Peptides against a protein of PDB entry 8OXM. Designs and how they scored, part 299

Target 1, 371 residues: chain A of PDB entry 8OXM
Amino acid sequence: FKAEFRLAGGVNLPKIIDCVGSDGKERRQLVKGRDDLRQDAVMQQVFQMCNTLLQRNTETRKRKLTICTYKVVPLSQRSGVLEWCTGTVPIGEFLVNNEDGAHKRYRPNDFSAFQCQKKMMEVQKKSFEEKYEVFMDVCQNFQPVFRYFCMEKFLDPAIWFEKRLAYTRSVATSSIVGYILGLGDRHVQNILINEQSAELVHIDLGVAFEQGKILPTPETVPFRLTRDIVDGMGITGVEGVFRRCCEKTMEVMRNSQETLLTIVEVLLYDPLFDWTMNPLKALYLQQRPEDETELHPTLNADDQECKRNLSDIDQSFNKVAERVLMRLQEKLKGVEEGTVLSVGGQVNLLIQQAIDPKNLSRLFPGWKAWV

## One batch from the design tools (peptide; made by RFdiffusion4, then SolubleMPNN)

Design b2_p27_1_s4 (from b2_p27_1, 15 letters changed)
Fold by OpenDDE base, seed 5:
Structure b2_p27_1_s4 (fold): chain B 371 residues (1-371), chain A 27 residues (1-27)
Amino acid sequence: as target 1 above (371 residues)
Amino acid sequence: ALEEQLKELAERRMKGMLAKFEEELKK
């Protein structure tokens, strides 16, 4: 173990530890708390199942559509290690690092990441109209730079083009799979990019089954498709490769309805998989300090076992689980807002919802919708 | 075959979870 550790942004202050293996290879390991690791481990198994469905279909297999997974290793009953691929970095660290972030390097005359955050925090309790106007001003003065990730990492033009396609395919696959599973909390520190493959790794999978919609500031987008995410795709943006990869992923998900419903039903009734949003988790997710530096160590999660009476909890839990299953079935049938859509129609609606500045302006400022 | 394996894995997990749930309800 190296003596130096980095904090990754997240609930239980996950520590990134560089480890040298017995093979002499350096591996990055993330140490997380018990509950986060269990939620992540369960969702990694679901992603492996989705990957197997995608590998069976000829069209998704030819496109190499996969969601990146990571290995969870339990160390104790209270802690475990996530093994990361060497050369994975949070997209937020690349884009909006205060010292050397890509926005500061390529757009030195734009607003700082801090100025953008401050402007959106000032309007957090204002009307949707005021939030929209300030968000548009922030976006005008904070232009996308994520195209430079592939340009910095891949100097050969043919390799650069191939890696940009790998990135676009990874965004498409993870966006559609994430939408089907109702993944939330997709802020810029919860999405990593592999510096060798240009593929995304989604972490901190504790907000699932659309539980982000019941947060005090509800999530208004199906997945992260912000301006920097789109800029990384290059000149085609959301059109062409991205849209086609979303459609092919959605076709596989819809054709696997029975399998996906059975998997999710098993997970919803897992007494060991706490997927429900609780008030403390909600408070924690939306009180995250703007900068990773002001993490005061004093949030002792007192294990107050609120002995809520088991009987009234069970009936409320079952009703929420049934609603989640019904909504999953609707998604897999292409039912959006009471209308049955084709795969192309459903994917188009999801893209429009994800890129809509009105939806993006309503997100919690800590989600950084302008990045 | 693998829809059956995923279904069987799901059914085994469901049975294992139901058994744990029944064991917790007996305490």
Scores: peptide ipSAE 0.006, ipTM 0.384, DockQ to the pose 0.018
Fold by OpenDDE base, seed 2:
Structure b2_p27_1_s4 (fold): chain B 371 residues (1-371), chain A 27 residues (1-27)
Amino acid sequence: as target 1 above (371 residues)
Amino acid sequence: ALEEQLKELAERRMKGMLAKFEEELKK
């Protein structure tokens, strides 16, 4: 290990440590201290399996539809070393960095990222109507700028076009696969962008199987398709390439129903894969600035005592696992809200749900739905 | 010791899951 570490952007201040391998090669490693990297490791394998399915299909292979994966070396239950994706940046760091973020650079007269967050925090306990009104005001005064990412990084017009296409395909593939797996907590620090490929890297995969819906502030969108995410696709937005890539990804997922159900069943019953939401995890994910003062370092001890009565927990666990499998089967059949949809109909519904400002306004302010 | 056992158990389960996936992909 080098004596110097860099802080990666994000609330958890992950330490980027340059490790010299036994081969004498320097490798950047992300050390996460609080996140269960086992969940990330398991979900990376599921993404590799999904990538194998996508590579077998001619239409998805031709489109190079893939989810970016990374190597995870779990060191402990709560610590591990991620092989840091060299040349990635959190989309939140690019967009809403306090000093030099793209919103401040390109839209200096808009609300600051802090002002937007403050306004949404002030209405957090208010009605859905009041949240919607304030969200619309925030959105009007905080216009998207993510188009400038590709414009800054790729000066050649042909390269710029190719990279914008790679970005759009990456968003589509990760959105649909993420929806099928019920991936949550897609805030702007959990999505990295590769500065060379323009592909997204999803990190912190601990909210899966729609467990984001049982958070104190439920997740109301199937994936992150916020205004900046759409702006990065360019003038066509969600139409054309994005929609077609979503449809082709969904087609492969639906045609792989048996395989995906078998994989998820094995994961749900893996006692080392803690996918269930617990109150401490929920508090950690939706902490308020007011709650930071009470989290004394004693959180190491009490995770043992919350193993309450094994028998009632096992029955509740099995019922939750069964519901997750049933909901996965519905998604893979195109069953949405009790109706069987075509691939195009299902993808359209998911896009509409993800871009609906009513759904976005209801999200936890830390998710930054206006970005 | 316990962390190493848990890591080995996780690696075995992951290999088992991959093997099942490869079998399903051969059908």
Scores: peptide ipSAE 0.012, ipTM 0.436, DockQ to the pose 0.020
Fold by OpenDDE base, seed 1:
Structure b2_p27_1_s4 (fold): chain B 371 residues (1-371), chain A 27 residues (1-27)
Amino acid sequence: as target 1 above (371 residues)
Amino acid sequence: ALEEQLKELAERRMKGMLAKFEEELKK
């Protein structure tokens, strides 16, 4: 183990540790907390199952639609090593790194990432109208640059085009699978891009089954489809390849309804898989940078065995689990707002919801919906 | 011992979920 660690971006400040293997190869490892690793490990298995469904379908197989997975290696009860996807970078690091971020490099006269965040934090407690106006001003003065990722990494035009398609397919697959699993909006540091494949890797899967909707600032988008995410697709944006890949992914998911319900039911009732939102997790996920200074990790939060009065908590848990299953069944039937939609209609609604500036303006400013 | 037991329990649950998924995929 090298003594040097890098903080990976993300809410949980995961530590990247460079490890030299017995083979003399350096491997980057992500060290996370226990509960996060279990949740990530479980969700990686669900992604593998979704990938199996996508590989069995001829249309999704031909399009190479996959959600990228990573290996979770539990080291201890309280620590595990994620085998870090070698050659990945957080999209947030590429886009909005304060020193060398693509926004600063390509748009030096735009607002800084800090100015954008400040403006949106100032209106966080204001009306939806005020949030929308400020978000539109931020967006006007913070133009997308993520197209430059593929242009920087892939100099050959044919390779560039292929990698931009791989990116677009990866966004489509992860967006639809993420919607079905209720992953919601994703922090820009929790989406990695592979510098060789241009495919996305989603990490820190601590919000699932639409639990982002019960946060103090509820999520308003089905998945992250912000302006930079769209800009990475190139001139066609959400049209053409992205839309078709979403539709084909959704078709496979809807046609696999029974299998997906059975999988999720097993997960929801797994006593080792804590998917429920708790107040501490909610606070942590939507903590203000200013509030981070006062939460010294009092490591001495005693394991007060809050003796869950087993009966009432089990009933409340079961009701939440049933609601999650019912909502999953609705999604897999194409039921949106009480109306049954076709695959194309459902995908269209989800895309429109995800790109709507009104929805984006209502998101938690810490998640940087303008990026 | 307890780390190994929890790892084994997680691996068993994961195998059980995969087995159920494989059975559903054979129908």
Scores: peptide ipSAE 0.015, ipTM 0.458, DockQ to the pose 0.019; fails the geometry check
Fold by OpenDDE base, seed 3:
Structure b2_p27_1_s4 (fold): chain B 371 residues (1-371), chain A 27 residues (1-27)
Amino acid sequence: as target 1 above (371 residues)
Amino acid sequence: ALEEQLKELAERRMKGMLAKFEEELKK
């Protein structure tokens, strides 16, 4: 182990440790110190299953629709080694690094990432109208630059094109599968991009089954489709390749309803898979800088003493699990807001929800919806 | 200066690749 660690950005400050393998090769390892890497491991297995479904279908196979997976070796509930995808960078590090972020480089006259965050934090407790107005001002003065990722990394135009397609396909596949699984907490540090493949790697999969909706600031988007995410697709934006890849992914998911329900049912009732949102986890995910001082001692309190009536907890758990399964079944049937939609209609609704500045303005400022 | 050159290069690449993207949009 090298003595030097880098903090990957994010609340969980994952330590990137460069490990020299027994083969003498340096491997970057992400050591998460407080996250249940078991959740990541379980969700990676689900992604592998989704990939198997996508590979079996001719339309999705032809489009090479896959979710990028990584090996998770959980060492404990609070420690594990992610085999870091060599040559990945958090999209947030590329876009909004304070020193050399793409926004600062390509848009030096725009608001700084810090100014944007400050403006959105100032209105965090304000009305939705005030949040929307400030978000629109931030967006006007913070223009997307993620198109430059592929342009910097891939100098050959043909390679650049293929990589931009790979990116667009990766966003589409991960967005739809992420929606089906109800993945939350898709902030810019939880999404990595592979510098060689231009594919996205989703990390920190602890907010699943729409548990992001029960956060103190509820998640209002089905997936991350912010302006920079769209800008990375280039001039076509969400239209064409992205939309079609979403539709084809959704079609495979809907046609695999029984399989997906069975998988998720097993996971929801796995006593080793703590998918439920708890107040400490919620506070951790949406912690304000002002709240940092008080929480350090309480996270070490043994979960033992809240022997509140096991029966009421179990009944509440079962009701939440049943609700999750019902909602998953609805999604897989194309039921949105009580209406059965076609694949195209459902995908369109999800895209519109994800890009709606009203929805984006309501997100927790730490999610960085302006990026 | 390098960033502006990269931006111009990127914009030129985008314009040149539009036609290929439209073809891939048909697949």
Scores: peptide ipSAE 0.006, ipTM 0.261, DockQ to the pose 0.013

Design b2_p27_2_s1 (from b2_p27_2, 15 letters changed)
Fold by OpenDDE base, seed 5:
Structure b2_p27_2_s1 (fold): chain B 371 residues (1-371), chain A 27 residues (1-27)
Amino acid sequence: as target 1 above (371 residues)
Amino acid sequence: MEKLLEEKKRFGLLIEEGRKKLLEELA
C-alpha cells in the first residue's frame, strides 16, 4: 500500500488508497468506514449470477446484456474495501454539479438544481395533487441534457452511436434485474456512468427486496427511468432498443425462476445477512441533505439494545422473508396487480409506472425525480 | 451519416453557446 490516501468526498469520507499487486500493477481501492458493505457484497454476487444467466442465452449474449459489477470485501459490520471504479462518474455529478453541471452549461436559463430541489421540498408534506403540479412546473423549466454525455465523451460519430447503444442496453439490463431484486434508493449519486464504455454501475445496494416501499416516503417507481435517463438513449427514447433489451432480460429472468428463487431464499434466511429495513436506516436515507452541508448528525448511537424477545423477532422476520419470496415468485411469473402478463405486457407496465409523472412526483425530493 | 453530421454540428453550436452563456454568468 502507498503511504498516502485521498478522500472521495461524501458524508462518510471514504479513503482512496493505492496498492501495488503481486503482478506489479497499481490498483486503487476505496476504504469505507461506518458503512455495512455485506449487503453490497451479496447483491454483487446476485448480479454475477444474473450475468451468467444472460451470457448463457444466445439473444442476450448477442446484445452484450450485462450488469456492471465491482469487487466488495467486507472487513467488519461497519467497514470494508471496494474496488475503485476508475473512469466512472456519478450521473448526478455530471448533470447537476453546482459549478459546471450539464444542466447549467446547456440550459443556463432553466431553473437551477437548487431551485428545483427547494420547490419540491416546499411541497413535500402537501397533497399528491400539489406535488404533481409543482413537479410539472419544475419539469417544464428543467429540460433534460444527458444526451450531451455521449456527445462530449465520443467525438467520432460511429463510436458515439455504439456507446449510446451500450448505455441503452446497460439501463435496460440493470432496470429489469433491479426490479426483480426490488432494488431501491436509485438517486443520481448511487448510479455511476463509465466514461469509456457508457455503461452504468449501480452502487450503494443497501435498499433491496422492495424495502424502499416501506420508507416514510415510499418508492413509487420500479427503477430509475427519469427524463435525463431517457434523454441519454437519444431520439428512440424508451422505444426500440431499450424496450427490446428489457423484454429479452425479463425473458431470461422468468425462464430462470427456480435458480433465482433458490439463491434469494438462501440469502433471505442467512443469519449473517440483514436486509430488513430498520427505523434508523429509514430516517438516515430520507434525512440526507442533498448538499454536503456539514450537518454532522452526532448520531449518538445509544445502543439501546431493546432486548425484544428473540422468539417474536424470529417469527416476524420469517413472515417478512416469506412475503418477499412470494412477491419475487409473482414477478418471475409475470403477476402484476393480480393479473398474469406476457413478457411484453409486464415490461410495458413497468416502463409506464417508471415514467408516470404522478409516480415520480410522489418520490422523496432527495431522489431528484425531475433529473 | 448526414443526420449524424447535422446532430454533431448542432451539438458543437450548443456547446459553444452553453460555454459562452456560462462565461457571461460567471463574469
Scores: peptide ipSAE 0.007, ipTM 0.217, DockQ to the pose 0.014; fails the geometry check
Fold by OpenDDE base, seed 1:
Formats: structure tokens, C-alpha cells, sequence
Structure b2_p27_2_s1 (fold): chain B 371 residues (1-371), chain A 27 residues (1-27)
């Protein structure tokens, strides 16, 4: 290991370290403290399994449908090492960086990212109608620009076209697998894009199994398919390549129902894997930026005192696990709102739900549904 | 400290309400 480290920023101040392998290659690693990387590690294993299923199917293999994975090594309940996703940038950094973000560069007369966030935060406690109206005003004055990612990175027209297709396939695969696993909406900083492949890497997999629906501001979309995510696909948007890749991914997932259920069942009942939403995790995910300044890190571990009877905790956990499995089984059968849908019908419903401005306007403003 | 404890309690109640609603939608 090199003697020097860098800070990656953020609340937990993860350390970037460089190591030289026995092969003489330098490898960058992220050391995360005060965070449970077991969920990330588990979700990466599930993604690898999904990739194996996708690779076995001829139609998904021909389309190169894969979820990008990274190495996670949990060292304790509060520490681990992650592979550094070299050559990636957060989509949020590319789109809405305050200095050089693509929205500021390409749409200098639109609302700033800060103005959009402020407007949506002001209506956070208002009616759904008021949220929708303000969201539509924000969207009208904050036009998507993510098409420019591929245009900036890939100057050759043939390469540009191929990379835009790779992006579209990556979004489709991650959206459908993310829906099946209940990852829900994803913060724009938790989606990385590879600057060479145009493929997405999903990081910080702390919300899974539809636990985003039990947040104080519940998620209302099956996955992130915001206007910029769609704009990156180019003029066809969600039609053509994206839809077909979603359908082919969903077909493989539904045809692999027994395998997926068995693996998720083992994970949900693993006593070493806490996937349940807790109040502190919910607070961390949906705290206001104004509230960050008073969160001194002195949450001493000693508030173990809510010993609810171990029996009631175990019964409540088992009921939640059974329910997650039932909902997973429904998804894999194409059961939506009590109706059995075809793969095409289910994918269509999910796309419509994900792009609906009414659903997007109801999301937590901190996750920037207008981006 | 007190504000953080109140927020923790508030978020705990909101999660329980969310769990209850979600249970009612699947019943």
C-alpha cells in the first residue's frame, strides 16, 4: 500500500488508497468506515448471479445485457474496502456540478440546480397537486442535457452510436434488475457512468427490497428513469432499444423465478445481513441539507436500550421477509396491482410509472427527480 | 442531541406508518 491517502468527500469521509499488487499493477481502493458494506457485497453477488442468467440466454447475451459490478470486501459491520470504479463519474457530477455541470454549460438560461432544489423543497410538505405544478414549472425551465455525455466523450460518429446503445442497454438491464430487487429510485450521485464504455455502475446499494417505499417520503417509481436518463438514450428515448432490452431482461428474470427466489430467500434470512430500514438510515437518506450541520458524529453506539422483546423483533422481521419474498414472486409472475401482465405489459407499466411526472413530483426533493 | 432523538423518533414513527400502509396494500 502507498503511505498516502485521499478523501473522497461526503459525510463518512471514505479514504482512497492506492496499492501495488504482486503483479506490479497499481490498484485504487476505497476504504469506507462507519458504513455496513455487507448489503453492497450481497447486492453485488446478486448482480453477478443476474449477469450469469443474462449470459446464459442467447437473446440477452447477443445484446450484451449486463449489470456492472465492483468488488466489495466487508471487513466489519462498519468498515470495508471497495474497488475504485476507475474511469467513472457520478451522473449527478456530470449533470449538475455547480461549476461545470452540463446543465450550466448547455442550458445557461435555465434554472440552476440550486433553484430547482429550492422550489421543490418549498413544496415538499404541500399537496400532490402543488408538488406537480411546481415540478412541471421546474421541468419546463430545466431541460435535459445528458445526450451531451456521449457527444463529448465519443467524437467518432460510429463509436458515439455504439456507446449510446451501450448506455441504453445498461440503463435497461439495471432498471429491470433493480426493479426485481426493489432498489427503487437512485440518487444521482449513486449512479456512476463509465467514461469509456458508457455503461452505468450503481453504488451504495443501501435501499433494496422496496424499502424505499417505507421512507418518510416514499418512493413512487420502480427505478430512476428521469428526463436526463432518457435524454442519454437519444431521440428514441424509452422506445426501441431501451424497451426491447427491458423486455428481454424481464423475460430472463421471470424465467429464472425459482433461482432468484431461492437466492433472495437465503439472503433475507441470513442473520448477518440487515437489509431492513431503520430510523437512522431513513434519516440519513432523507435528511435536509440544512440539518447536516448539526449532525455531530457523536452517535455513541450505546442507544441499544430499545430492547423490544427479541421474540417480537424476530416475528416482525420474519413477516417482513415473507412479504418481500411474496412481492418478489409477484413481480416475477408479472403480477402488478392484482393483475397478471405479459412481459411487454409489465415493462410498459414500469416505464410509464417511472416517467410519470405525477410520480416524479412526489419523490424526495433531495434525490432530484427533475435531473 | 435532543433534536436528533426527536428526529429519530419521528422517522421511526414514519417508517412504522409506511410499513403499515404497505401491509394494507398487499393484503
Amino acid sequence: as target 1 above (371 residues)
Amino acid sequence: MEKLLEEKKRFGLLIEEGRKKLLEELA
Scores: peptide ipSAE 0.032, ipTM 0.497, DockQ to the pose 0.090
Fold by OpenDDE base, seed 3:
Structure b2_p27_2_s1 (fold): chain B 371 residues (1-371), chain A 27 residues (1-27)
Amino acid sequence: as target 1 above (371 residues)
Amino acid sequence: MEKLLEEKKRFGLLIEEGRKKLLEELA
């Protein structure tokens, strides 16, 4: 280990450390404190399994459908080491960085990212109708620019085209697998893009199995398919390559139902894997900026007080686990809203749900659904 | 401190309501 560390930005101030391996290679690592990386580690294992399924299928293998994974080493219930995704940037940093963000560079007359956030925060407690109206005003005055990512990074037209396809495939694969696993909290800082491959890396996998739906502001979209995400696909948007890659991914997931159910069942009942939403986690995810100043989490672990009746907690947990398994089975059968859909019908419904401005306007403002 | 405990309690109730609504949609 080198004696020096750098701070990564963000609330938890993760430490970037450089390590020299026994092979003489330098490896950058991210040390998170005050965070349980066990869920990230488990979800990375599930993604590796999904990648194995995708590589076994000829159609998904030919399309190079894969989810980017990273190494996670949990050290304790509150600390771990992440592989530093070298050559990745948060999509939020590229798009909405205050000084040099792509929105400011390419759309200087649009609303600032701050103005958009402020407008959506002002209506956070308002009706769904008022949220929708303000969201539409924000969207009209904040036009997508993510097409410029590939244009800036890949000047050769043939390389540019290949990388835009790699991006589109990565979005499709991660969207469908993320939906199957009920992955939430897909805000613009939890999605990295590789500057060389144009593939996405999903980080902070702490909201899974549809636990985003039980948040005080429930998640209303199956995955992130916002206007900038779509703009990065180029002129075809969600049509053609994206849709076909979603369908082929969904086909592999549905055909692997038994394997996926068995693995998720083992994980849901693992006493070391706390996937359930808790009040502190929900507070952290949906805290207001006004309250950020006082939450130094000196929350001592000693709130042991919820040792209430083990029997009622265990029965409630088992019912929630059974429900998650039932809903996973429904998704893998193509059951949506009590109707059995074809792969194409299910993928179409999910795309429509993900792009619906009524669903997007209801999200927590911190999710930045206008980006 | 007190505000954080109140917000923690509020978020607890909202999560329990969210879980209940979820459980009711599968029944």
Scores: peptide ipSAE 0.226, ipTM 0.795, DockQ to the pose 0.090; fails the geometry check
Fold by OpenDDE base, seed 2:
Structure b2_p27_2_s1 (fold): chain B 371 residues (1-371), chain A 27 residues (1-27)
Amino acid sequence: as target 1 above (371 residues)
Amino acid sequence: MEKLLEEKKRFGLLIEEGRKKLLEELA
């Protein structure tokens, strides 16, 4: 390790350290403190398994369908080392940075990111109808600009086209894999984009197995497919390449049902893997300050041992784990809302749910569903 | 302002070229 470190910023001030490997190569690493990286490490292993399944299938391999992974080394329950995703930027930093965000640069007459957030916070405790009306007003006055990411980074038209295709494939693969695993908390700071590959890197994997649905403000979308996410795909949006890549990813996941169930079962019953939502974690996720543009680590909820009887806790945990496995099995069978769907039907339903402004308007304002 | 207008024009052309290539990949 070098003696010098940089701060990445943030309330928890994660340390960027440079490590010299035994191979003499320098590797940048992010040291997070006060964060449980065990869930990130476990989810990265599941993503690696999903990538192995996708590489075995000829159709997904030809399309280079992969979920981007990074190395995680948990050091303790409250500390670990992450591989620094060099050459990545949070999509939120590109889109809605207060100083030079793409919305401000390309749409200077639209609402500011702050105005949008303020409007949605004012209606946070209001009816779904009032939330929907304000969300539609925000969306009308805050038009998508994420198409400009590839246009800024890739000046050659052939490279630009290839990178937009890589982006679209990355969104499709991560959306379907994320949906199968019930990945939540997909706010604009938890999704990085690689400035060289245009592929997405999903970080902060602390909300999985649909635990986002049990938050005080429940997650109402299967994955992030907001207007800016769609705008980055270009003129076809969710049609053509995105839809086909979702279908091919879903086909591989459904055909790998036994493997996925077996792995998730082992993880759900691992006593070292706390995937359950707790009140302190929920509070942390849904009381985030507006101005925190930075990588906020998930606060470990260790401190409130409510001494409930061990027997009632174990029975409640087992029932939740069983329900998660049953729901995973349903997804892998194409069971949605009690109906068995084809791969195309299931993918279509998920796309419609993810882009529905009624679902998007109900999300926590910190999720920034208008971005 | 002028640079942003030139960039917007350049990006418009890139979109049209990208559209042609995408239509060729969908055929």
Scores: peptide ipSAE 0.000, ipTM 0.264, DockQ to the pose 0.014

